# Ledger of designs, part 12: peptides against a protein of PDB entry 3HUF

Target 1, 320 residues: chain A of PDB entry 3HUF
Amino acid sequence: MWIIEAEGDILKGKSRILFPGTYIVGRNVSDDSSHIQVISKSISKRHARFTILTPSEKDYFTGGPCEFEVKDLDTKFGTKVNEKVVGQNGDSYKEKDLKIQLGKCPFTINAYWRSMCIQFDNPEMLSQWASNLNLLGIPTGLRDSDATTHFVMNRQAGSSITVGTMYAFLKKTVIIDDSYLQYLSTVKESVIEDASLMPDALECFKNIIKNNDQFPSSPEDCINSLEGFSCAMLNTSSESHHLLELLGLRISTFMSLGDIDKELISKTDFVVLNNAVYDSEKISFPEGIFCLTIEQLWKIIIERNSRELISKEIERLKYA

## One batch from the design tools (peptide; made by RFdiffusion4, then SolubleMPNN)

Design b1_p9_2_s4 (from b1_p9_2 with E4D E8S)
Fold by OpenDDE base, seed 4:
Structure b1_p9_2_s4 (fold): chain B 320 residues (1-320), chain A 9 residues (1-9)
Amino acid sequence: as target 1 above (320 residues)
Amino acid sequence: SELDENNSE
């Protein structure tokens, strides 16, 4: 989201969030969803127009800002952005930091992009929330992205967390739920006056972890917890691979259980399967190797003695 | 002086 602040109290010492939309900026406008009052004698009654576009799909993957357009409203001294005069027809900016100078005002409006990209684990939830979140200037998507800052878990009562949720957690992404999204939808009016009134996603995240025994206390409890172990990975997603890497596992990828020979068994501690393969091929598992799902692995990983638990399971099957 | 709408000062 775009946040604006200014020097010299020209914004009355307040910060505000700029959502996608059009704003008239000037001395003789009243602060609302379409106007930004700037208090300076050096600023025209109606000085500039800011237009913030809705996020693009590219912005979701890059964490780039919503496009910020600035147009001078035919003022005597013009408008500058990052020390460059705004063109007569207006200019568009994709920089994360904008110093906006209105006329001869000695104080600048500082616009900065607070990166917020929300990944969804569930396409139905994305479909429900994407429009509203885009109107907040928040990029949304389903696919993994290095730009993701927040992850919406699918809350199904009594279900295990998904691989996506596990991976998001290990990536130190702020896990949120629909309750946080509901709170976000209510803040549009309040944040005009005070950007600090944005709901704290970290509080939501803490509450999720506290109230769900499927999460460890921190990602650090799991990261590299299986260092020194080796696994074979079969028919798993890219997220599954990255998750196993974050656990510190040495990973070998195979296409079929038939690729697991005696040599591989001697070098591999366990095999990680997706649920479909695990359920369909239980009878055909190679002898002398521990096979488990990611969800089964996760249940072990969240335990304080995860290494000992895994070692016991490995030993149990070597002597069976 | 009424500062003109377009900052004439």
Scores: peptide ipSAE 0.038, ipTM 0.726, DockQ to the pose 0.322
Fold by OpenDDE base, seed 2:
Structure b1_p9_2_s4 (fold): chain B 320 residues (1-320), chain A 9 residues (1-9)
Amino acid sequence: as target 1 above (320 residues)
Amino acid sequence: SELDENNSE
């Protein structure tokens, strides 16, 4: 989201969120959803127009800002952005920090981008929320991105957390739920005058972890917790692979269950299967092979003694 | 034609 602040009390000492939309900026406008009052004698009654675009798909992957357009409203002394005069037709900016100078005002409006990029675990929730979040200037998507800051967990009461949720947690993404999205939708009007009224996503995240026994206390408890172990997995999902990598596992991939030969088995401590494969093929793995699902592995990893637990299961099956 | 007085002093 774009936030503006200014020096010399020209914004009355307030920080303001600018959502996608158009704003008239000047001395003789009233603060509302489409106007920004700036208090200085050197500023025109109507000085500039700011236009913030909705986020692009590219912004979801890069964590870039919504495009910020500035147009001077034919003022005597013009408008500058980052010490450059705004062109006659207006200019568009993708920098995360903008110093906006209105005329001869000695104080600048500072616009800065606060990165928020929300990944969804399911397409249904994305379809429900994407439009509203985009109108807040928040990029949204389904695919993993290095720019993702927040992850919406699918609340299915009584189900195990998804691989996407597990991976988001280990990546230190702030896990949120539908309650936080509801709060974001309701604060749109209140944050126009006070950017500090934005809901704390970290509080939501802490509450999710505290109230769900399927989460460890921190990502650090799980990252590299299985260093030195080796696994084999079916090439099913990139998220599953990345999850196992974050656990510190050496990973061998196979394309079919028929590719699990004696050589692969001799190099691996255990085999990770998806639920569908684990349930469908009552595959009597050869004696001495430990096979588990990602969900079963997760239940072991969240324990403080995960290494000892896995070692015991490997030994138990090797001598069975 | 009310010239919006761009009264930037």
Scores: peptide ipSAE 0.041, ipTM 0.721, DockQ to the pose 0.488
Fold by OpenDDE base, seed 5:
Structure b1_p9_2_s4 (fold): chain B 320 residues (1-320), chain A 9 residues (1-9)
Amino acid sequence: as target 1 above (320 residues)
Amino acid sequence: SELDENNSE
């Protein structure tokens, strides 16, 4: 989200979130959803127009800011952004930090981008929430992104957490739920006066983790917990591979169960399969190798003695 | 209204 602050009390000592939309900025406007009052004698009654675009698909992958357009409203002394005069037709900015100077005002409006990028695990939830979140200047998507700051867990009562949720947790993404999204949808009016009124996602995350026994206390409890073990996995989702890497596993990939030969078995402690392959092929698993799903592996990993548990299962199946 | 007056500083 874009946040603006200013020195010299020209913004009345307040920080403000700027959502996608158009704002008239000047001395003689009243603060509302489309106006920003700036208190200085050196600023025109109506000085500039700020236009913040909705996030692009690219912004979801890069964590880049919503495009910030500045137009001077034909003022005597113009407008500058990052010490550069705004062009006659206006200019657009993608920098995360903007120093906006209105005319000869000695104080600048400082606009900065606070990164918030929400990944969804469920396409139906994305379809439901994406429009509202985009109107808050929050990029949204389904695919894994290095720019992702938050992850929406779909809570179906009694369901196991998904691989996407497991991976989001281990990569230290803030896991949120629909309750947080609902709260975000209501803040649009309240944060006009004070950007500090933005709801804390970390509180929501802490509550999710505390109230769900499928999570360890922290990602650090699981990261590299299986260092020194080797697995083979069917070429599944990239998220599955990255999840296993975060556990500290040495990973070999195969395309079919037929590729699991004696050589692979000799170098591999266990095989990770997706649920569909596990359920269909459980009768035809190679002898002398431990096969499990990611969900079964996760149930072991969340235990304090995960290494000992895995070692026992590997030994049990090597001698079975 | 005073809000609509010219941008001429």
Scores: peptide ipSAE 0.037, ipTM 0.703, DockQ to the pose 0.332
Fold by OpenDDE base, seed 3:
Structure b1_p9_2_s4 (fold): chain B 320 residues (1-320), chain A 9 residues (1-9)
Amino acid sequence: as target 1 above (320 residues)
Amino acid sequence: SELDENNSE
């Protein structure tokens, strides 16, 4: 989201969130959803127009800001952004920091991008929330992104957490739920006047982790916890692979259970399968190898003695 | 003029 602040009293000492939309900026406007009052004699009654676009798909992957358009409203001394005069037709900016000078005002409006990029675990939840979140200037998507700051966990009561949720947790992404999204949707009007009223996702995250026994106390408890072990994985998803890497596993990939030969078994402590393959092929598992699902592995990895538990399971099946 | 309303003093 874009946040504006200014030195002195020109913004009345307040920070403000600018959601996607159009704002008239000037001395003789009243603060509302489409106007920003700036208190200076050096500023025109109606000085500039700010237009913030909704996030693009590219913004989701890059963590870039919503496009910020500035137009001078035919003022005597013009408008500058980052020391450059705004062109007659207006200019668009993708920089994360904008120093906006209105005419000869000695104080600048400082606009900065506060990164918030929300990944969803499923397309249904994305479809439900994307429009509302985009109207808050929050990029949204399904695919993993290095720009992702938040991850929406699918609340199915009593279900195991998904691989996406596990991976998001280990990546130290702030896990949130639909309750946070609901709360976030309600504060849009209140944060227009005070950017500090933006809800803290970390509180939601802490509550999720505290109240769900499917999470360890911290990502650090799991990261590299299986260092020194080797697994083989059916080539299923990139997220599954990255999850296993974050556990510190050496990973071999195979295309079918038939590709699990003696050589692979000799180098592999256990095989990780997806649920569908595990359930369908459990009768045809190669002898002398421990096969488990990612969900089963996760149940072990969240335990304090995960290494000992894995070792015991490997031994049990290798000598059975 | 409408222009005068938009000029800074």
Scores: peptide ipSAE 0.041, ipTM 0.731, DockQ to the pose 0.755

Design b1_p9_3_s1 (from b1_p9_3, 5 letters changed)
Fold by OpenDDE base, seed 3:
Structure b1_p9_3_s1 (fold): chain B 320 residues (1-320), chain A 9 residues (1-9)
Amino acid sequence: as target 1 above (320 residues)
Amino acid sequence: SYDPSNDAE
């Protein structure tokens, strides 16, 4: 989201969130959802137009800001952004920091981008929430992104957390739920004049972790917790692979259970399967190897004695 | 169109 601040009390000492939309900026406008009053005699009554676009798909992957358009409203002294005069037709900016000078005003409006990119675990929730979040200037998507700051956990009561949720947790992404999204959707009007009223996602995250026994106390409890162990995984999802890497596992990949030969077994402590393969192929598991799902592995790694638990399971099946 | 009434003081 874009936040604006200014020196010299020209914004009345307030920070303001600028959601996607159009704003008339000037001395003789009233603060509302489409106007920004700037208090200076050096500023025209209607000085500039700010237009913030909704986030692009690219913005979700890059963590870049919503495009910020500035147009001077044919003022006597013009408008500058980052010391450059705004062109007659307006200019668009993708920089995360903008110093906006209105005419000869000695104080600048400082616009800065607060990065928030929300990944969704499933397409149904994305479809439900994306439009509302995009109208807040929040990029949304399904795919993993290095720019992701928040992850929406699917609350199916009584279900195990998904691989996406596990991976998001290990990546130290702030996990949020539908309750946070609902709350976020209600604050739009309240934060127009006070950016400090933005809801704290960390509180939501803390509550999720505290109230769900499927999470360890910290990602650090799981990161590299299985260092020194080796696994083989069916080449299914990149997220699953990255999750296992974050556990400190050495990973071999195979295409089918039939590819699990004696050589692979000799180098592998356990085999990680997806739920579909695990359920369908239970009868055909290779002898002498521990096969489990990612969800079963997760149940082990969240325990304080995860290494001991895995070692016991490996031993049990090697000698069975 | 330029409106001089809009000018900064």
Scores: peptide ipSAE 0.234, ipTM 0.861, DockQ to the pose 0.647
Fold by OpenDDE base, seed 2:
Structure b1_p9_3_s1 (fold): chain B 320 residues (1-320), chain A 9 residues (1-9)
Amino acid sequence: as target 1 above (320 residues)
Amino acid sequence: SYDPSNDAE
């Protein structure tokens, strides 16, 4: 989201969120959803127009800001952004920090981008929320991104958390739920006057973790917890591979259960399978190796003695 | 059109 603040009390000491839309900026406008009052005799009554675009797909992957357009409204002293005069037709900016000078005003409006990119675990929830979140200037998507700051957990009552949720947790993304999305939608009008009224996602996250026994206390409890062990997995999911890598595992990939030969078994402590393969092919599992699902592995990993538990299971099946 | 009434004081 774009946030503006200003020096010299020209914004009345308030920080304001600018959602996608158009704003007339000047001395003689009244603060509302389309106007920004700036208090200085050195600025025009109607001085500039700010236009913030909705996020692009690229912004979701890069964490870049919504495009910020500035146009001078034919003022006597013009408008500057980052010490450069705005052109006659207006200019567009993708920098995360904008210093906006209106005319000869000695104080500047400082616009800064607060990065927020929300990943969804399922397409149905994305379809439901994407439009509203984009209108808040929040990029949204399904795929993993290095720019992802928040992850929407699918509330399936009584189900195990998904691999996507497990991976998001280990990546230290803020896991949120539909309640937080609802709060974001309802505060849109209130945050126009005070940016501090934005709901704290960390409080939502803390509550999710505290109230769900499927989460460890912290990502640090799980990261590299299985260092020194090796596994083999079906080449089915990139998220699954990345999850196992964050656990500190050496990973070998195979295309079918038939590729699991004596050589692979000799180098592998256990085999990780998806639920469908585990349930259908359990009768065809190689002898002398421990096979488990990612969900079964996760249940072990969240325990404080995860290394001892894994070692015990490996030993049990190696000598069976 | 230029409106001088819009100018800074």
Scores: peptide ipSAE 0.225, ipTM 0.855, DockQ to the pose 0.608
Fold by OpenDDE base, seed 5:
Structure b1_p9_3_s1 (fold): chain B 320 residues (1-320), chain A 9 residues (1-9)
Amino acid sequence: as target 1 above (320 residues)
Amino acid sequence: SYDPSNDAE
């Protein structure tokens, strides 16, 4: 989200979130959803127009800011952004930090981008929330991205957490739920005067982790916890592969169970399968190798003695 | 159109 602040009390000592939309900026406007009052005699009554676009798909993957358009409203002394005069037709900016000078005012409006990108695990939830979140200037998507800061956990009562949720946790993404999304949807009016009123996602995350026994205490408890072990997996999902990498596993990939030869078995401690393959091919598992699902692996990983547990299971099946 | 009444002081 875009946040503005300024020196010299020209913004009355307040910070403000700028959501996607159009704002008239000037000395003689009243603060509301479409106006930003700036207190200085050196600025015009109506000085500039700020237009913040909704997030693009590219912004979700890059963590880049919503496009920030600045237009001077035919003022005597013009408008500058990052020491450059705004063009006659206005200019658009994708920099994360904007120093906006209105006329000859010695104090600048400082706009900065606070990165927030929300990944959804469930397409139905994305469909429900994406529009509202985009109107807050928050990029949203389903696919994994290095720019993702938050991950929406789908709470189905009695279901195991998904691989996406497991990976999001280990990647140190802030896991949030529908309650946080509901809160976000209501903040638009409350944060006009004070950007600090933005809800803290970390508190929501802490509560999720604390109240769900499917999570370890921290990602650090699981990261590299299986260092020195080797696994083979079907080339099914990138998230699954990345999850296993974060556990410190050496990973071999195969396309079918038929590709698991004696050589691979000799170098592999266990095979990780998706649920569909595990259930369908349970009778056809190679002899002398431990096969498990990611969900079964996760149940081992969240235990304090995960290394000892997995070692025992490997030994049990090698000698069975 | 330029409006002088809009100008900074």
Scores: peptide ipSAE 0.234, ipTM 0.859, DockQ to the pose 0.647
Fold by OpenDDE base, seed 1:
Order: structure tokens, then sequence, then C-alpha cells
Structure b1_p9_3_s1 (fold): chain B 320 residues (1-320), chain A 9 residues (1-9)
């Protein structure tokens, strides 16, 4: 989201979140959802127009800011952004930091991009929330992205957490739920006066971990916890691969259970399968190798003695 | 149109 602050108390010492939309900026406007009052005699009554666009798909993957348009409202002394005069038709900016000078005012408005990018675990939740979040200037999507700051877990009653949720946790993405999204939807009016009223997602995350025994205490408890072990996985999910990498596993990939030969077995401690393959093909598992699902692996990983537990399971099948 | 009444003081 875009946040503005200013030097010399020209914004009354307030920081403000700017959501996608249009704002008239000037000395004689009243602060509301479409106006930003700036207190200086050196600023025109109606000085500039700020227009913030909704996030693009590219912004979801890059963590780039919503496009920020600045137009001077035909003022005597013009408007500058980053020491450059705004053109007659206005200019658009994608920089994360904008120093906006209104006329000859010695104090600048500083706009900065606070990265917030929300990944969803399921398309249904994305469909429900994307429009509202985009109107807050928050990029949203389903695919994994290095730019993601938050992850909305799918809450299915009585189900294990998904691979996406597991991976989001291990990569230290802030996991949130629908309660946080509801709260985000309500802050739009309150943050006009104080950007600090933006909800802290870390509190939501802490509550999720505390209330769900499927999470370890920290990602650090699991990261590289299986260093030195080797696995083979069915090449079905990139998230599964990345998850296993974060566990410190050496990974081999295969396309079918038929590709699991004696050579692969000799160098592999266990095979990781998705639920569908595990359930359908369990009768045809290769002999002498431990096969498990990601969810079964996760249940082991969250235990303090995960290495010992996995070792016991590997040994159990070697001697069976 | 330019409005001088809008100008900075």
Amino acid sequence: as target 1 above (320 residues)
Amino acid sequence: SYDPSNDAE
C-alpha cells in the first residue's frame, strides 16, 4: 500500500494510507477519501491530483507498487516528483519512493510503498476477496511468488493443512485467515487519519499457530531438520518440491511409480507421494522403500524428534 | 482555465 507522510507538519504530523483512487491535494481541501489537505501558504488551494491505480498481475509477482499518477492542477509554481517537474498532462510513477514537492513549499510529501501481497491457497477464497483487496492496493493471487508477504490458508474443518500452507509457513510468510481479511476490509475509513491503524498480521499469525497443533512453534524448527536425508518425489507440485528443499532434503524426481528402480531405492531414504497416488497405488509400492504423503511427512516434521521418527520408519521397512 | 485565486500566497 502507498503511505504518505510529510516534513514540516504540512500533513499535520499524520501518516496516511492511500488506497487506489483519486485524491485532490491542496491547502483548502478537507481530508476525506478523495482529498488530502496540505497545510502551507506555499501550496495552492487545489494543487495536485494523485491517482493510484489498482494493482496489476505483474505487481503480485514483483511486489512493485500500484502505479502512482501525479497531475499538477495548473498551479503557478507547478509540482515536482523526485526533483523532476511533472509534465503538463501528468506523469505516472512506479518507484517505491516518491518525494513530492508542491510549488515552492520547502517541505515535501514523501510517499513510500509498503509491500503487502496476499497469496491465497484456494481459488474460492481468492474469488471472494480479490476485488476488495485490490481496492486496498493489495496484489492478490494463487501462484507462489517471492513477493508474497501474506498467505490465506484454506480452512476446511477437520482437514490437514495444505502443502501451500506448509510451504508458506516454512518460507516465513505471514499466514492469515478470513478474520484478518474482514478486519482489513473495515480499516479503509479509519486509516485516512492514521496509517498506524493498519492491522498487524503478525498477531493473527500468532493466534493461528497457537490454536492449531498442525503448526510447529517456528519455521526454524523445521528448516533443514532433515538435512542429510534423501527423498524421491512425484513431479506433480512445485510447492511440494520447494517444501522438501526447505527441509534440507536431497530430492530426486520421478514421473510414475514405475520409474522407482533399484538405483533410485539405493540412494533414497523415502518416497514422497501426493494423496491421490498414495491412495490409488499403495498396493503397488516398491518393496524396500518407505512411501509417505506430504501430510504424513509434515506430521513427523512438526515433532521435536523428527529425525529419529523418520529413521525408525525407514528402518522398519528395511527389515520388514 | 487558470484561476489566480487558487495560487499560493
Scores: peptide ipSAE 0.233, ipTM 0.861, DockQ to the pose 0.651

Design b1_p9_3_s2 (from b1_p9_3, 5 letters changed)
Fold by OpenDDE base, seed 2:
Structure b1_p9_3_s2 (fold): chain B 320 residues (1-320), chain A 9 residues (1-9)
Amino acid sequence: as target 1 above (320 residues)
Amino acid sequence: SFDPANDAE
């Protein structure tokens, strides 16, 4: 989201969130959803127009800001952004920090981008929320991104957490739920006047972790917890591979269960399978190797003695 | 003081 603040009380000492939309900026306008009052004798009654675009797909992957357009409204002394005069037709900016000078005002409006990118675990939730979140200036998507700051957990009552949720947790992404999204949607009007009224996602996250026994106390408890062990997995999902890497596992990939030969078994402590393969092929598992699902592995790694638990299961099947 | 340049816009 874009946030503006200013020096010299020209914004009345308030920080304001700017959502996607158009704003008339000047001395003789009233603060509302489309106007920003700036208090200085050196500023025109109607001085500039700010236009903030909705997030692009690229912004979701890069964590870049919504495009910020500035147009001078034919003022005598013009408008500057980052010490450069705004062009006659207006200019567009993708920098995360903008210093906006209106005319000869000695104080600048400082616009800064607060990065927020929300990943969804399922397409149905994305379809439900994407439009509303984009109108808040929040990029949204399904795919993993290095710019992802928040992850929406699917509330399936009584189900195991998904691989996406497990991976988001280990990446230290702030996990949120539909209750937080609902709260974000209602805050739009109140945060126009005070950016401090923006809800803290960390409180939602803490509550999710505290109330769900499927999460460890911290990501740090699980990261590299299985260092020194080796696994083999079916080439099923990139998220599954990245999850196993964050556990500190050495990973071998195979295309089919038929590729699990004596050589692979000799180099591997256990095999990780998806639920569908585990359930369908259980009778055809190679002898002398421990096979488990990611969900079964997760139940082990959240325990304080995860290394000892894995070692016992490996030993049980090597000597059976 | 009235600034005609800024008060007239």
Scores: peptide ipSAE 0.043, ipTM 0.731, DockQ to the pose 0.286
Fold by OpenDDE base, seed 5:
Formats: C-alpha cells, sequence, structure tokens
Structure b1_p9_3_s2 (fold): chain B 320 residues (1-320), chain A 9 residues (1-9)
C-alpha cells in the first residue's frame, strides 16, 4: 500500500494510506476518501491531483508499487517529484519512494510503498476477494511469488492443511484467514487520518498457529530438520519441491514410478508422492523403499523427534 | 496560526 507522511506538520503530524483512486491535494480541501488537506501558506487551495492505480499482475510477482500518477493543477510554482518538475499532462511513477514537493513549500510529502501481496490457496476465495483487495492496492494471486507477504489459508473444518499452506508457513509468509480479509474490507475509512490503524496480520497469524495443532511452533523447528536424508519425488509441484528443499532434503525427481530403479532406491531414503498417485499406485510400490505423501511427511516433521521417526520408518521397510 | 479557510489569495 502507499503511505504518505510529511515534514513540518503539513499533514498534521499524521500518516495516511492512499488506496487506489483519485485525490485532490491542497490547502483548502477537507480530508476524505478523495481529498488530502495540506497545511502550508505556499500550497495552492487545490494544488495537485494524485491518482493511484489498482495493482497489476506484474506487481504481484515483483512486489512493486501501484502506479502513482501526479498532476499539477495549473499552480504558479508547479509540483516536483524526486526533484523533477511534473510535466504539463502529469507524470506516472513506479518508484517505491516519492518525494513530492508542492510549489515552494519547504517541506515535502514523502510517499513510500509498503509491500503487501496476498496469495490464495484456492481459486474460489481468490475470485471472492481479489476485486476488493485490489481496490485496497493489494496484489493478489494463486501462484507462488517471491513477493508474497501473506497467504490465505482455506479453512475446511477437519481437513489437513494443504501443501501451499505448509510451504507458506516454512517461507515465513504471514498466514491469514477470511476473518482478516473481512477486517481489511472495513479499514478504508478508519485509516484516512492514521495509517497505523491498519490491522496487524501478525495477530491473526499467531491465533491461527496457536489454535491449530497441524503447525509447529515456528518455521525454524522444521527448516533443515531432515538434513542428511535423501528423497525422490514425482515432478508434479514446484511448491512440493521447494517445501522438501526447505526441510534440508536432497531431492531426486522422476516422471513415473517406473523410473524408480534399483540405483535410485540405493541412494534414496524415501519416495514422496502426491495423494492421487499414492492412492492409485499403492499396490505397485517398489519393494525396499518407503513411500509417503507430503501430508504424511508433514505429520512426521511437526514432531520434535522427526529424525528418529523417519529413520524408524526407513529401517522398518528396508528389513521387511 | 495559518487558517487555510481565510488566507484566500
Amino acid sequence: as target 1 above (320 residues)
Amino acid sequence: SFDPANDAE
């Protein structure tokens, strides 16, 4: 989200979130959803127009800011952004930090981008929430992104957490739920005067983790917990691969169960399969190797003695 | 104190 602050109390010592939309900036406007009052004798009654665009798909992957347009409203002394005069037709900016000077005002408005990108675990929830979140200047998507800051967990009562949720947790992404999204939808009016009133997602995350026994206490409890073990996996999911890497596993990939030869078995401690392959091929598993799903592996790794548990399962099947 | 309402040039 875009946040503005200013020097010399020209914003009354307050920070403000700017959502996508158009704002008239000047000394004789009243603060509301479309106006920003700036208190200085050197600023015109109506000085500039700020227009913040909704996030692009590219912004979801890069964590880049919503495009920020500045237009001077035919003022005597103009408007500058990052020491450059705004052009007659206005200019657009994609920099994460904007120093905005209105006329001859000795104090600047400082706009900075706070990165927030929300990944969804399921397309139905994305379809429900994406439009509203985009109107808050929050990029949304389904795919993994290095820019992802938050992850929406699908709450199905009594279901195991998904691979996406497991991976989001290990990546130290803030896991949130629909309750947080509902709260976000209401903040638009409350944050006009004070950007600090933005809901803290970390509280929601802490509550989710505390109330769900499927999570370890921290990602650090699981990261590299299986260092020194090797696995083979079907090349089906990038998230599954990255999850296994974060566990410290050496990973070999295969395309079919038929590719699991004696050489691979000799070098591999266990095979990781998706649920569909595990259920369909359980009768045809190679002899002398431990096969499990990601969900079964997760149940092992959340235990304090995960290394001992997995070693016992490997030994049990080598000597069976 | 600057009164934004009254300092109309």
Scores: peptide ipSAE 0.030, ipTM 0.690, DockQ to the pose 0.185
Fold by OpenDDE base, seed 3:
Structure b1_p9_3_s2 (fold): chain B 320 residues (1-320), chain A 9 residues (1-9)
Amino acid sequence: as target 1 above (320 residues)
Amino acid sequence: SFDPANDAE
């Protein structure tokens, strides 16, 4: 989200969130959803127009800001952004930090991008929330992104957490739920005058972790917890692979259970399967190897003695 | 007369 602040009390000492939309900026406007009052004698009644676009798909992957357009409203001394005069037709900016000078005002409006990028675990929730979140200037998507700051956990009552949720947790992404999204949708009006009223997702995250026994106390408890072990996995999902890497596992890939030969068994401690393959082919598992799902593996790794537990299971099946 | 309400420099 874009946040503006200014020196010299020209914004009345307030920080303001600018959501996607159009703002008339000037001395003789009233603060509302479409106007920003700036208090200086050097500023025109109607000085500039700010237009913030909704996030693009590219912004979701890059963590870039919503496009910020500035137009001077034919003022005597013009408008500058980052010491450059705004062109007659206006200019668009993708920099995360903008110093906006209105005319000869000695104080600048400082606009800065607060990164918030929300990944969803399922397309249904994305479809439900994306429009509202985009109207807050929050990029949204399904795919993993290095720009992701938040992850929406799908709460199915009584279900195991998904691989996406597991991976998001290990990546130290802030896990949130629908309750946070609902709360976030309600604050739009209240944060117009005070950007500090933006809800912190960390409280939601802490509550999710505290109230769900499927989470360890920290990602650090699981990261590299299985260092020294080797697994084989079906080449199905990149997220699953990255999850296993974060556990410190050496990973081999195979295309089918039939590709699990004696050589692979000899160098592999266990085989990780998706639920569909596990359920359908459990009768045909290779002898002498421990096969489990990611969800079953997760139940082991969240335990404090995960290394001992996994070792016992490996031994049990090597000698069975 | 400079009308600060109307005239921005």
Scores: peptide ipSAE 0.039, ipTM 0.728, DockQ to the pose 0.281; fails the geometry check
Fold by OpenDDE base, seed 1:
Structure b1_p9_3_s2 (fold): chain B 320 residues (1-320), chain A 9 residues (1-9)
Amino acid sequence: as target 1 above (320 residues)
Amino acid sequence: SFDPANDAE
């Protein structure tokens, strides 16, 4: 989201979140959803128009800001952004930091992009929330992105957490739920005066971890916890591969169970399968190798003695 | 205070 602050108390010492929309900026406007009052004798009554666009698809992957348009409202001394005069038709900016000078005002409005990008694990939840979040200037999507700051877990009662959720956790992405999304939707009015009123997602995350025994206490407890072990992976998502890498595993990939030969078995401690393959092919598992799902692996990895537990399972099947 | 030098009409 865009946040503005200003020098010399021209914004009354307040920081403000600017959501997608249009704002008239000037000395003689009243602060509301479409106006930003600036207090200086050197600023016109109606000085500039700020227009913040909704996030683009590209912004979800790059973590780039919503496009920020500035137009001078035919003022005598104009408007500058990053020391450059705004053009007659207005200019658009994609920089994360904007120093906005209104006329001869010695104090600048500083706009900065606070990165917030929400990945959804569930397409139905994305469909439900994307429009509202985009109107808050928050990029949203389903695919993994290095720009992702938050991850919405799928809540299915009585189900294990998804691979996406596991991976998001290990990446140290802030996991959130529908309660946080609901809260975000309500703050839109309150943050006009104080950007600090934006809800802390870390509190939501802490509550999720505390209340769900499927999470370890910290990602650091799991990262590289299986260093030195080797696995072979079949028919899993990219997130599954990345998850196994974060566990410190050496990973071999194969396309079918028929590709699991004696050579692969000799180099592999265990085989990771998706649920569908695991359930359908249990009878045809290669002898002398431990086969498990990612969900089964996760149940082991969250335990304090995960290395011992995995070693015992590997040994059990080698001697069976 | 109004600054006529800086205010857009």
Scores: peptide ipSAE 0.044, ipTM 0.748, DockQ to the pose 0.237

